# Peptides against a protein of PDB entry 6B9H, part 140

Target 1, 151 residues: chain A of PDB entry 6B9H
Amino acid sequence: AELCESLLTWIQTFNVDAPCQTVEDLTNGVVMAQVLQKIDPAYFDENWLNRIKTEVGDNWRLKISNLKKILKGILDYNHEILGQQINDFTLPDVNLIGEHSDAAELGRMLQLILGCAVNCEQKQEYIQAIMMMEESVQHVVMTAIQELMSK

## One batch from the design tools (peptide; made by RFdiffusion4, then SolubleMPNN)

Design b2_p29_8_s2 (from b2_p29_8, 15 letters changed)
Fold by OpenDDE base, seed 3:
Parts: structure tokens; C-alpha cells; sequence
Structure b2_p29_8_s2 (fold): chain B 151 residues (1-151), chain A 29 residues (1-29)
């Protein structure tokens, strides 16, 4: 999906330790967790990150478990820190991500992380980074942000 | 400034006016 591909490119700008070159690389949630820690290390601290299993392999049950923890973390962060700036969003189906590597649902998950970045304390820096991305990618990313703001 | 940067990007055709307005809207909240 176009959304997933563009947001994967955006995720790669964080330069996390975990491999993040393909859609499959994101399905275990480890990259997402490391990105969230960069966005707000005080909230997504080491204790939170340690709850995410890193030795997952192809075990889709463990992937889903990680993804559920990450989704809960995002929702709690939106409520407790962001003041519910992300409104009326469609929840991604983490089962489809973990079991089938569903790109559409993964795109929705990454869109929520994007919502965290553009509403966090360092939101201006993340916006400026997006402005410097390739035009086609920037368009998709900004459209995704607009969708979150319009709901 | 950030506004000057947006104006330069608009002048260069790097972003549209609609995109410029969206960036300003996001940073105003």
C-alpha cells in the first residue's frame, strides 16, 4: 500500500538499531517500539521497551503480542501526554499485521506513530524532517497527518 | 525562521500552498 511504503520510508529516518528495510521487518513491533522511545524516551522508557520481546522470529503469536502492547502504549500516550490530539481514528487490526503482514493495517499502525511524532514536544523538528523528504513521500505523509487532524 | 523556510519552499515549488497551510496548522495547535 502507498501509505505503508511512504511511512516505512519515514520510519527509516529514525535510524533505529533494529532492521527496518521491509514491511516484514516491522511486523514484530521492535522497530516501532524503538521509534516510540526516540519520540518520547521519558514515557516510552527502558522499562516499557523491555516488555517488547525481541527474539520473535516468524512466530506470529509473539508478533501480535508485541503489537498489542505497542498499540496500547500509543493509546495511553495519546490520552495521558498528548491530550487526545489524535481523534476518532480507526484502530489497526494487529492480528492481520502479525499473521499476514497486512500492509494496509501496518500503514494504519504507522500512521498512529506519525500522530505521536507531530504532537510531541519535538513536533517542529519532526515536521521539518518531513518537509525535507522526497515530494511524493512528503505528500502521502502529510495527507496521513491531515486525516488524523480532520477526524 | 520557520515561516521564511516555508515561503522559500513554496517559491521553489517544493510544496503547495495547501501543504504550507497544513504545516502552519499543525504547529499552531
Amino acid sequence: as target 1 above (151 residues)
Amino acid sequence: SFEEELDRLLAEGRISEEMRQLYLQILSQ
Scores: peptide ipSAE 0.416, ipTM 0.856, DockQ to the pose 0.737
Fold by OpenDDE base, seed 4:
Structure b2_p29_8_s2 (fold): chain B 151 residues (1-151), chain A 29 residues (1-29)
Amino acid sequence: as target 1 above (151 residues)
Amino acid sequence: SFEEELDRLLAEGRISEEMRQLYLQILSQ
C-alpha cells in the first residue's frame, strides 16, 4: 500500500538499531518500539521497551504479541500524554500484520506512530523533518496526519 | 517560523503550493 511504503520511508529516518528496510522487517514490532522510544523516551522507557521480545524470527505468534503491546502503548500514550489528539481512527489488525505481513494494516499501525510523533513534545522537529522529504512521500505522510487530526 | 520555511521550500521547488496549503492546515490545528 502507498501509505505503508511512504511511512516505511519515514520510519527509516529514525535510524533505529533494528533492521528496517522492508515491510517484513517491521512485522515483529521491534523497529516500531525503538521508534516510539525515540519519540518519547520518558514514556516509552527502557522498562517498556524490554517487554518487546527481540529475536522472534518468523514466529508470528510472538510478532502478534509484540504488536499488541505496541498498539496498547500507542493508545495509552494518546490518552495519557497526547490528550486524545488522534481521533476516530480504525485500529490496525495486528493479527494480519504478524501472521501475513499485511501492508495495509501495517500502514495503519505506522500511521498511529506518525500521530504520536506529530503530537509529541518535539512535534515541530518531526514536522520539519517531514517537510524535507521527497514531495510524493510528503503528500502521503501529510495526508495521513490530516486524517488523524482533522476535526 | 513554519510559514517562512514553507515559503522558502516553495521558492526552492521543494514543495508544491498544494503541499504548502496542506501544511498550513495541519499546523493551524
Scores: peptide ipSAE 0.371, ipTM 0.836, DockQ to the pose 0.510
Fold by OpenDDE base, seed 5:
Structure b2_p29_8_s2 (fold): chain B 151 residues (1-151), chain A 29 residues (1-29)
Amino acid sequence: as target 1 above (151 residues)
Amino acid sequence: SFEEELDRLLAEGRISEEMRQLYLQILSQ
């Protein structure tokens, strides 16, 4: 999916410790959790991150468990910190991500993380980083932001 | 300022008006 590929490129700019080269690399949630910690380390602190299981391997049940925790974290962050700036009319199906590596649903999850980045305390810095990306990627990312902000 | 940077990028054709408006909207929240 075009959305997923572009957002994967965006995720790679965070330079997290976990491998993040492929769609499959993101399905266990570890990369996403590390990205969220970079976005707001006060909220997504070490205690929160420690609830995400590492060394998941191919266990799709553990992947889904991680993804559910991450999705909850994003939604709670949106409500408690961001002031409900992210439109959650369509939530990703984490079961399809964990079990089938569904790129479309993964794209939706990454889109929510994008929403966190462009609404957090350092939103300007993240927007500036997006502006430095390749034009084709930037266009997809921009469209994804617009969708989140639409009422 | 950030707004001035957006204006410059628009003038250089590096971003569209739609992109400029979106970024300004985000920062106004």
Scores: peptide ipSAE 0.480, ipTM 0.881, DockQ to the pose 0.793
Fold by OpenDDE base, seed 2:
Structure b2_p29_8_s2 (fold): chain B 151 residues (1-151), chain A 29 residues (1-29)
Amino acid sequence: as target 1 above (151 residues)
Amino acid sequence: SFEEELDRLLAEGRISEEMRQLYLQILSQ
C-alpha cells in the first residue's frame, strides 16, 4: 500500500537499532516500539520498552501480543499526554498485521505513530524533517496527517 | 524562523501553499 510504503520510509529516518527495511520487518512491533521511545522517552521509557519481546521470529501470536501493547501505548499516550488530539480514528487490526503482514492495516498503525510525532513536544523538528523528505513521500505523509486532523 | 523556512520552501517549489497552511495549522495546536 502507498501509505505503508511512504510511512515505512518515514520510519527509517529514526535510525532505530532494529531492522526496518521491509513491511515484514515492522510486523513484530520492535521497530515501532523503538520509534515511540525516540518520540517521547519519558513516556515510552525503558520499563515500557522492556514489555516488548524482541526475539519473536515468525511467531505471529507473539507479534500480535507486541502489537497490542504498542497500540495500547499509543492510545494511552493520546489520552494522557496529547490531550486526545487524535479522535474518531479507525483502529488498525493488529491480528492482520501479525498473522498476514497486512500492509493496509500496518499503514494505519504507522499513521497513529505519525500522529504522536506531530503532536509531541518535539513536533516542530519532526515536521521539519517531513518537509525535507522526497516530494512523493511528503505528499502521502501530509495527506495522512490531514486525515487525522479532519476527524 | 519556521515561517521564514516555509516561505523559502514555497518559493523553491518544495511545498505547496496548501502544505504550508497545513504545517502552520499543526504547529498552532
Scores: peptide ipSAE 0.482, ipTM 0.884, DockQ to the pose 0.806

Design b2_p29_8_s3 (from b2_p29_8, 11 letters changed)
Fold by OpenDDE base, seed 4:
Structure b2_p29_8_s3 (fold): chain B 151 residues (1-151), chain A 29 residues (1-29)
Amino acid sequence: as target 1 above (151 residues)
Amino acid sequence: SFEEELEKLLEEGKITEEMAKLYLEILKK
């Protein structure tokens, strides 16, 4: 999906330790967790990150378990820290992500992370970083932001 | 600054005026 591919490119700008070159690389949630920690290390601290299993392999059940934890973290962050700036969103189906590497659902998951970035304490820095990306990626990312914040 | 970078992107033709407005809107949100 176009959304997923553009947001994958965006995720890569975080330069996390975990491999993040393909959609499949994102399905275990490890990259997402590391990105969230970069966005707000006080909230997504080491204790939180340690709940995410890193040695998952192709075990889709473990992937889903991680993804559920990450999704909960995002939702809690939106409520507790961001003041519900991300509104009226459709929750991604983490089962489809973990079991089938569903790009559309993964895109929605990454979109929620994008919402965290553009509403966090360093929102200006992340917005500016988006401005430096390839034009076509910017367009998709900006559209995704509008979808989250204009509802 | 953000505004300076925005102007630079406009001058370079990397973004449109419409995109610039959207960036400002997002920042102010």
Scores: peptide ipSAE 0.382, ipTM 0.846, DockQ to the pose 0.688
Fold by OpenDDE base, seed 2:
Structure b2_p29_8_s3 (fold): chain B 151 residues (1-151), chain A 29 residues (1-29)
Amino acid sequence: as target 1 above (151 residues)
Amino acid sequence: SFEEELEKLLEEGKITEEMAKLYLEILKK
């Protein structure tokens, strides 16, 4: 999906330790968890990160377990830290991500992480980083942000 | 500043005026 492709490119700018070259690389949630830690290491601290299993392989049940933890973390962060700046959104189906590598649902998951980045303490830095990306990627990312803002 | 960077990107043609306005809107929210 176009959204997933552009947000994958955005995710790659974080330079996390886990492989993040393909949609499949993101389905176990490890990259997403490491990105969230970079966004707010005080909230997504080592204790939180340690709840995410790193050696999942192709076990889609373990992937889903990780993804559910990450989604909960995002929702809790939005409520507890961001002041509920993201509202009235459709939750991504983490089952489809984990079991089928569904790019559309993964895109929605990454969009929520994008919402965290552009609302966190370092929001200006993340916005500036987006401004330096390729124009077509910027367009998709900006549209995704605008969608979050309109809800 | 952010505004100076935005102006530079506009001058270089890396972003459109519409994009610039949207970035400002996002930042101010």
Scores: peptide ipSAE 0.385, ipTM 0.846, DockQ to the pose 0.732
Fold by OpenDDE base, seed 3:
Structure b2_p29_8_s3 (fold): chain B 151 residues (1-151), chain A 29 residues (1-29)
Amino acid sequence: as target 1 above (151 residues)
Amino acid sequence: SFEEELEKLLEEGKITEEMAKLYLEILKK
């Protein structure tokens, strides 16, 4: 999906340790967890990150388990830290992401992480980084942000 | 500053005026 492809490009700007070149690379949640730690290391600290299993392989059950923990972390972060700036969003189906590598649902998951970045303490820096991306990617990312903030 | 950076991007044609307005709108929220 267009959303997933553009947000994958955005995720790559974080330069995390885990491989993040393909949609499949994101399905185990490890990249997403590392990105969240960069966004707010005080909230998504080492104790939180250690709950995400890194040796998952092709085990879709373990992928789903990781993704559920990450989704919960995002929702809790939105409520406890961001002051519920992300509202009336459709929750991604983490089962489809883990079992089928569903790009549309993965895009929705990455959109929530985008919501965290553009509402966190360092939101201006993340917005500036988006401004430096290719125009077509900017358009998709900005549209995704508007969708989250208009609901 | 952010405003100076935004103006520079506009002058260089890297972003449109519409995009610039959207960036400012997001920062105001």
Scores: peptide ipSAE 0.376, ipTM 0.842, DockQ to the pose 0.679
Fold by OpenDDE base, seed 5:
Structure b2_p29_8_s3 (fold): chain B 151 residues (1-151), chain A 29 residues (1-29)
Amino acid sequence: as target 1 above (151 residues)
Amino acid sequence: SFEEELEKLLEEGKITEEMAKLYLEILKK
């Protein structure tokens, strides 16, 4: 999926500790959790991050459990900190992500994280980083932001 | 500044006018 691949490229700019080279690498939620901590370490603190299991392997049930926690964290962050700047009426299906590595649903999940980045305290810095990305990737990322803002 | 950087990218054709408008819109919210 074009959206997922472009957002994967965007996620890689965070240089998190967990492997993040493939779609499969993102399905356990560990990369996403580490990215969220970088976006707002005061909210997504160590206590929050410790709820995400890192030794998941291929256990899709554990992946789904992590993904549900992350999705809840994103939604709570949007409500409590961002003032509901992003629309959450269309949520990703974390079951399809965890069990089948569904790229389309993963793309929607990463899109929500993108929404957090462009609305957080450091939003200008994240926007500037996006502006420096390869043109085709940048276009997809910005279109994804527009979709969130237009709903 | 951010605005100067944005203008430069527009002049170089690396971003579209629609993208530029979106960048500014996000910063205003």
Scores: peptide ipSAE 0.382, ipTM 0.846, DockQ to the pose 0.807

Design b2_p29_8_s4 (from b2_p29_8, 12 letters changed)
Fold by OpenDDE base, seed 4:
Structure b2_p29_8_s4 (fold): chain B 151 residues (1-151), chain A 29 residues (1-29)
Amino acid sequence: as target 1 above (151 residues)
Amino acid sequence: SFEEELEKLLKEGKITEEMAELYLKILSQ
């Protein structure tokens, strides 16, 4: 999906330790967890990150377990830190991500992380980074942000 | 400042006025 592809490009700007070149690389949640730690290391600290199982390979059950923890972390972060209530927004189906590498659902997951970045304390830095991306990617990312703001 | 950077990008043609307005809107939320 176009959303997933553009947000994958955005995720790559974080330069995390875990491989993040393909959609498949993101399905175990490790990259997403590392990105969240960069966004807010005080909230997504080492203790939180250590709950995410690494080296899960193709074990989709472990992937789903990780993704559920990450989704919970994102929702808790939005509620506790960003002061945003969960609106009538369609949450990603982490089962489809973990078991089938569903790009559309992964895109929605990455969109939630995007929401964290553009609302966190360092939101200006992340917005500036988006401003420097390729125009077509910017368009997709900005549309995704607009969607978040309207929900 | 952020606004100065935004204006620079506009002058360089790297972003449109519409995009600039959206960035400001996002930053102001």
Scores: peptide ipSAE 0.398, ipTM 0.849, DockQ to the pose 0.752
Fold by OpenDDE base, seed 3:
Formats: structure tokens, C-alpha cells, sequence
Structure b2_p29_8_s4 (fold): chain B 151 residues (1-151), chain A 29 residues (1-29)
């Protein structure tokens, strides 16, 4: 999916320790957790990160477990820190991500992380970074942000 | 500054005026 591909490119700009070259690399949630820690290390601190299993291999059950924790973290962050409430928003199906590497659902998950970045304390810096990306990627990312703003 | 960077990108033709307006809208939310 175009959304997933563009957001994968965006995720790669964070330079996290975990491999993040393919869609499959993101399905265990480790990259996403490390990105969230960079966005707000005070909230997504080391204690939170330690709850994410790092050695899951191809175990889709463990992937789903990680993804559920991450999704909860995102929702809690939006409610507790960003002061935003998601209404009439379709949440990503983490089962499809973990078991089938579903790119469409993964794109929706990454879109939520994008929402955290463009609403956090350093939102201007993240927006400016997006401005420096390839035009086609910018278009997809900006469209994704607009969709979040409409919810 | 952000505004200076935005103006530079517009001048260089790397983004359109429509895109610039969208960036400002996103930042203002």
C-alpha cells in the first residue's frame, strides 16, 4: 500500500537500532516502540520499552502481543498527554499485521504514530523534517495527517 | 526559522503554495 510505503520511509528517518528496511521488519512492533521512545522519552520510557519483547522471530502470537501494547500506549498517550480523543476512527487490526504482515493495517498503525509526532512538544521539528522529504512521500504523509485532523 | 525554510522551499519550487498552506494549517492545530 502507498500509505505503508511512504510511512515506512518516514519511520526510517528516526534511525532506530532495530532493522526497519521492510514491512516485515515492522510487524513485531520493536521499531515502532523505539520510534515512540524518540518522540517522547519521558512517557515512553525505558520501563515501557522493556515490556516489548525483542526476540519474537516469526512467532505471530508474540508479534500481536507487542502490537497490542504499542496500540494501547499510543491511545493512552493521545488521551493523557496530547489531550485528544479519537472519535469515529477505525483502529488498525493488529492481528492482521502480526499474522499476515498486512500492509494496509500496518499503514494505519504508522499513521497513529505520525499523529503522535505532529502533535508532540517537538511537532514543529517533525513537520519540518517531513518538508525535506521527497515530494511524493510528502504528499502521502500530509494526506495521512489531514485524515487524522478530520477525525 | 520554520517560516524562512518554508519561504525558501517555495522560492526554489520544491513545494507549491497549496502545500505551504497545508503545512501551516497542520502546525496551527
Amino acid sequence: as target 1 above (151 residues)
Amino acid sequence: SFEEELEKLLKEGKITEEMAELYLKILSQ
Scores: peptide ipSAE 0.387, ipTM 0.847, DockQ to the pose 0.647
Fold by OpenDDE base, seed 5:
Structure b2_p29_8_s4 (fold): chain B 151 residues (1-151), chain A 29 residues (1-29)
Amino acid sequence: as target 1 above (151 residues)
Amino acid sequence: SFEEELEKLLKEGKITEEMAELYLKILSQ
């Protein structure tokens, strides 16, 4: 999916420790967790990050477990910190992500993380970073943000 | 500044007015 591809490119700008070159690399949630910690290390602190298992391999059940924790973290962050700036009426299916590496659902997951970035304390920095991305990627990313903010 | 960068991108046709408005909206909230 175009959304997932563009957001994968966006995720790569965070330069996290975990490999993040492919859709499959994101399915265990480790990259996403590390990105969230960069977005707000006070909220997504080390204690939170430690809940995400890193030795997952191809175990899709463990992937799903991680993804559920991450999704919960995102939703809690949106509610507790961001003041519900993100429209979360359509949540990603983490089962499809974990078991089937579903790019469309992964795109929706990354879209939620995007929402965290552009609404966090350092939102201006993340917005400026997006502005420096390739034009076609910007368009997809900005469209994704618009969907999150629309009511 | 951010606004100057935004205006530059608009003038260069790198972003649309809709995108610019969204950037400003996100920044203002």
Scores: peptide ipSAE 0.401, ipTM 0.851, DockQ to the pose 0.729; fails the geometry check
Fold by OpenDDE base, seed 2:
Structure b2_p29_8_s4 (fold): chain B 151 residues (1-151), chain A 29 residues (1-29)
Amino acid sequence: as target 1 above (151 residues)
Amino acid sequence: SFEEELEKLLKEGKITEEMAELYLKILSQ
């Protein structure tokens, strides 16, 4: 999916330790968790990160477990820290991500993480980073931000 | 500053005026 591909490119700018070259690399949630820690290390601290299992392999049940924790973390962060700036009426289906590597649902998950970045304390820095990306990627990412804020 | 960087990108032709306006809109939210 176009959204997922552009957001994967965006995720790669965080330079996390976990592999993040393909859609499949993101399905276990480890990259997402590390990205969230970079966005707000005080909230997504080491204790929170330690709840995410790193040695998952191809076990889709463990992937789903991680993804559920991450989604919960995002929603809690939106409510507790961001002041409910992200609309959560339509949530990503983490079962489809974990079991089938569904790119559309993964895109929706990454979009929520994007929402965290552009609403956090350092939102200006993340917006500026997006401005430095390829124009085609910028367009998709910016549209995704608008969608989150307009609901 | 953000505004200075935005102006620089516009001058360099890396972003359009429409994109610049959209970035300002997003930042103001």
Scores: peptide ipSAE 0.392, ipTM 0.848, DockQ to the pose 0.688

## One batch from the design tools (peptide; made by RFdiffusion4, then SolubleMPNN)

Design b2_p30_1_s1 (from b2_p30_1, 14 letters changed)
Fold by OpenDDE base, seed 2:
Structure b2_p30_1_s1 (fold): chain B 151 residues (1-151), chain A 30 residues (1-30)
Amino acid sequence: as target 1 above (151 residues)
Amino acid sequence: SPLEQEVLEAWLNNDWEKALELWKKLLELK
């Protein structure tokens, strides 16, 4: 999916410790959790991050467990910190991500993380970074933001 | 650039519609 590929490129700019080269690399949620910690380390602190199981391997049950925690974290962050700026138009199906590496659903998850980044305290820096990316990626990211912020 | 600054200012003011519109314009120039 175009959304997932573009947002994967965006996620890679965070330079997290976990491997993040492929869609499969993101399905266990570890990369996403590390990205969220970079976005807001005060909210997604070490205590929160420690709830995400590392070294999950191919265990789709553990992947789904991690993804559910991450999704909850994002939604809570939106309500508690961002003031509900992100519109809950469609939630990703974490079961499809964990069990089948569904790129479309993963794209939706990454889109929510994008929403966190462009609304957080350091949103200016993240917007500036996005605006320096490849034009084709910017188009997809811009559309993704539009969907999240639309009323 | 000036247009980039306008995008950022609109964004910082939570004017999403304006920010996205200006961003589209900016991308058309690239």
Scores: peptide ipSAE 0.551, ipTM 0.914, DockQ to the pose 0.848
Fold by OpenDDE base, seed 1:
Structure b2_p30_1_s1 (fold): chain B 151 residues (1-151), chain A 30 residues (1-30)
Amino acid sequence: as target 1 above (151 residues)
Amino acid sequence: SPLEQEVLEAWLNNDWEKALELWKKLLELK
């Protein structure tokens, strides 16, 4: 999916410890959790991160468990910190991500993380970084943000 | 650039519609 591919490129700019080269690398949620900690380490603190299992392997049940925690964290962050700036449209199906590596649903998940980045305390830095990326990526990111912020 | 600065200012002011509109314009000019 175009959304997933562009946002994967964006995710790679965070330079997290976990491998993040392929869609499959993101399906266990570890990369996403580490990215969220970089976005807001006060909210997504070490205690929160420690709830995400890092040694998941091919266990899709553990993947889904991680993804559910991450999705909840994002939604709670939106309500508690961001002031509900992100619109509640179709939520990603974490079951399809964990069990089938569904790129479309993963794209929706990464889109929510994008929403966190462009609304957090360091939103200026993140938006500036996005504006320096490839034009094709910027178009996709811009559309993704528009969907999140539209009421 | 001046237009990039306009996008950032709109974004910082939580004027999402303006920010996205200006951003679209910026990309179209490239």
Scores: peptide ipSAE 0.557, ipTM 0.917, DockQ to the pose 0.868
Fold by OpenDDE base, seed 4:
Structure b2_p30_1_s1 (fold): chain B 151 residues (1-151), chain A 30 residues (1-30)
Amino acid sequence: as target 1 above (151 residues)
Amino acid sequence: SPLEQEVLEAWLNNDWEKALELWKKLLELK
């Protein structure tokens, strides 16, 4: 999935502690949680991050549990902090991500994280960083943002 | 660049359509 691949490249720019080289690396939610903390450490604070289990292995049930928490965090963040700048969008199926490493659904989840980044307090910095990425990646990201911000 | 700044200004002003349009233009000029 082009969306997932491009957004994985974008996620890698955050230089989080958890491995983030493959789609599989993202399925337990740890990378995503760490990225969200970087986006807004006041909201996604240490207490929030500590609710995400880090040693999940291949346990898809634990992956899904983490992913559900992360998705809830994103939705709450959009409502409470971003003022619902991210419009109603098809929500990712975290069950497919956790159980089957579904790249398409993972892409949708990363798209929501992208929405957080480009609407957060430091959105200027994140937009600037995106605008410095490869053109092909920028096209995908731009399209993804367009979907999120379209009424 | 000036065009990059225009993209950022539009984005900061929550003018999404303008921001994306200018961004597209920027990419076309590269």
Scores: peptide ipSAE 0.555, ipTM 0.915, DockQ to the pose 0.869
Fold by OpenDDE base, seed 5:
Structure b2_p30_1_s1 (fold): chain B 151 residues (1-151), chain A 30 residues (1-30)
Amino acid sequence: as target 1 above (151 residues)
Amino acid sequence: SPLEQEVLEAWLNNDWEKALELWKKLLELK
């Protein structure tokens, strides 16, 4: 999926500790959790991050559990910190991500994280970084933001 | 660039529609 691939490239710019080279690397939620901590370490603090299991392997049940926690964190962050700047949307199906590595649903998940980045306290820095990326990636990111911010 | 700065300023002012429109224009110039 174009959305997933472009946002994976964006996620890689965070230089997190966990492997983040493939779609499969993202399915356990560890990379996403580490990215969220970088976006707002005061909200996604060490206690929050410790709730995400790191040694998941191929256990899709544990993947789904992690993904559910991450999705909840994003939704809570939007309501409590971002002032519901991200509009109503269809939630990503974390079951399809965890069990089947569904790229389309993973893309939607990463889109929500993008929404957090471009609305957080450091949003200017993240927007500037995005504007330095490859043109094709910027097009996808721009469209993704438009979907989230459109009233 | 000046256009990039306009995108950022619109974004910081929570003018999403303007920011995205200017960004689209910027990309079309490349």
Scores: peptide ipSAE 0.561, ipTM 0.918, DockQ to the pose 0.829

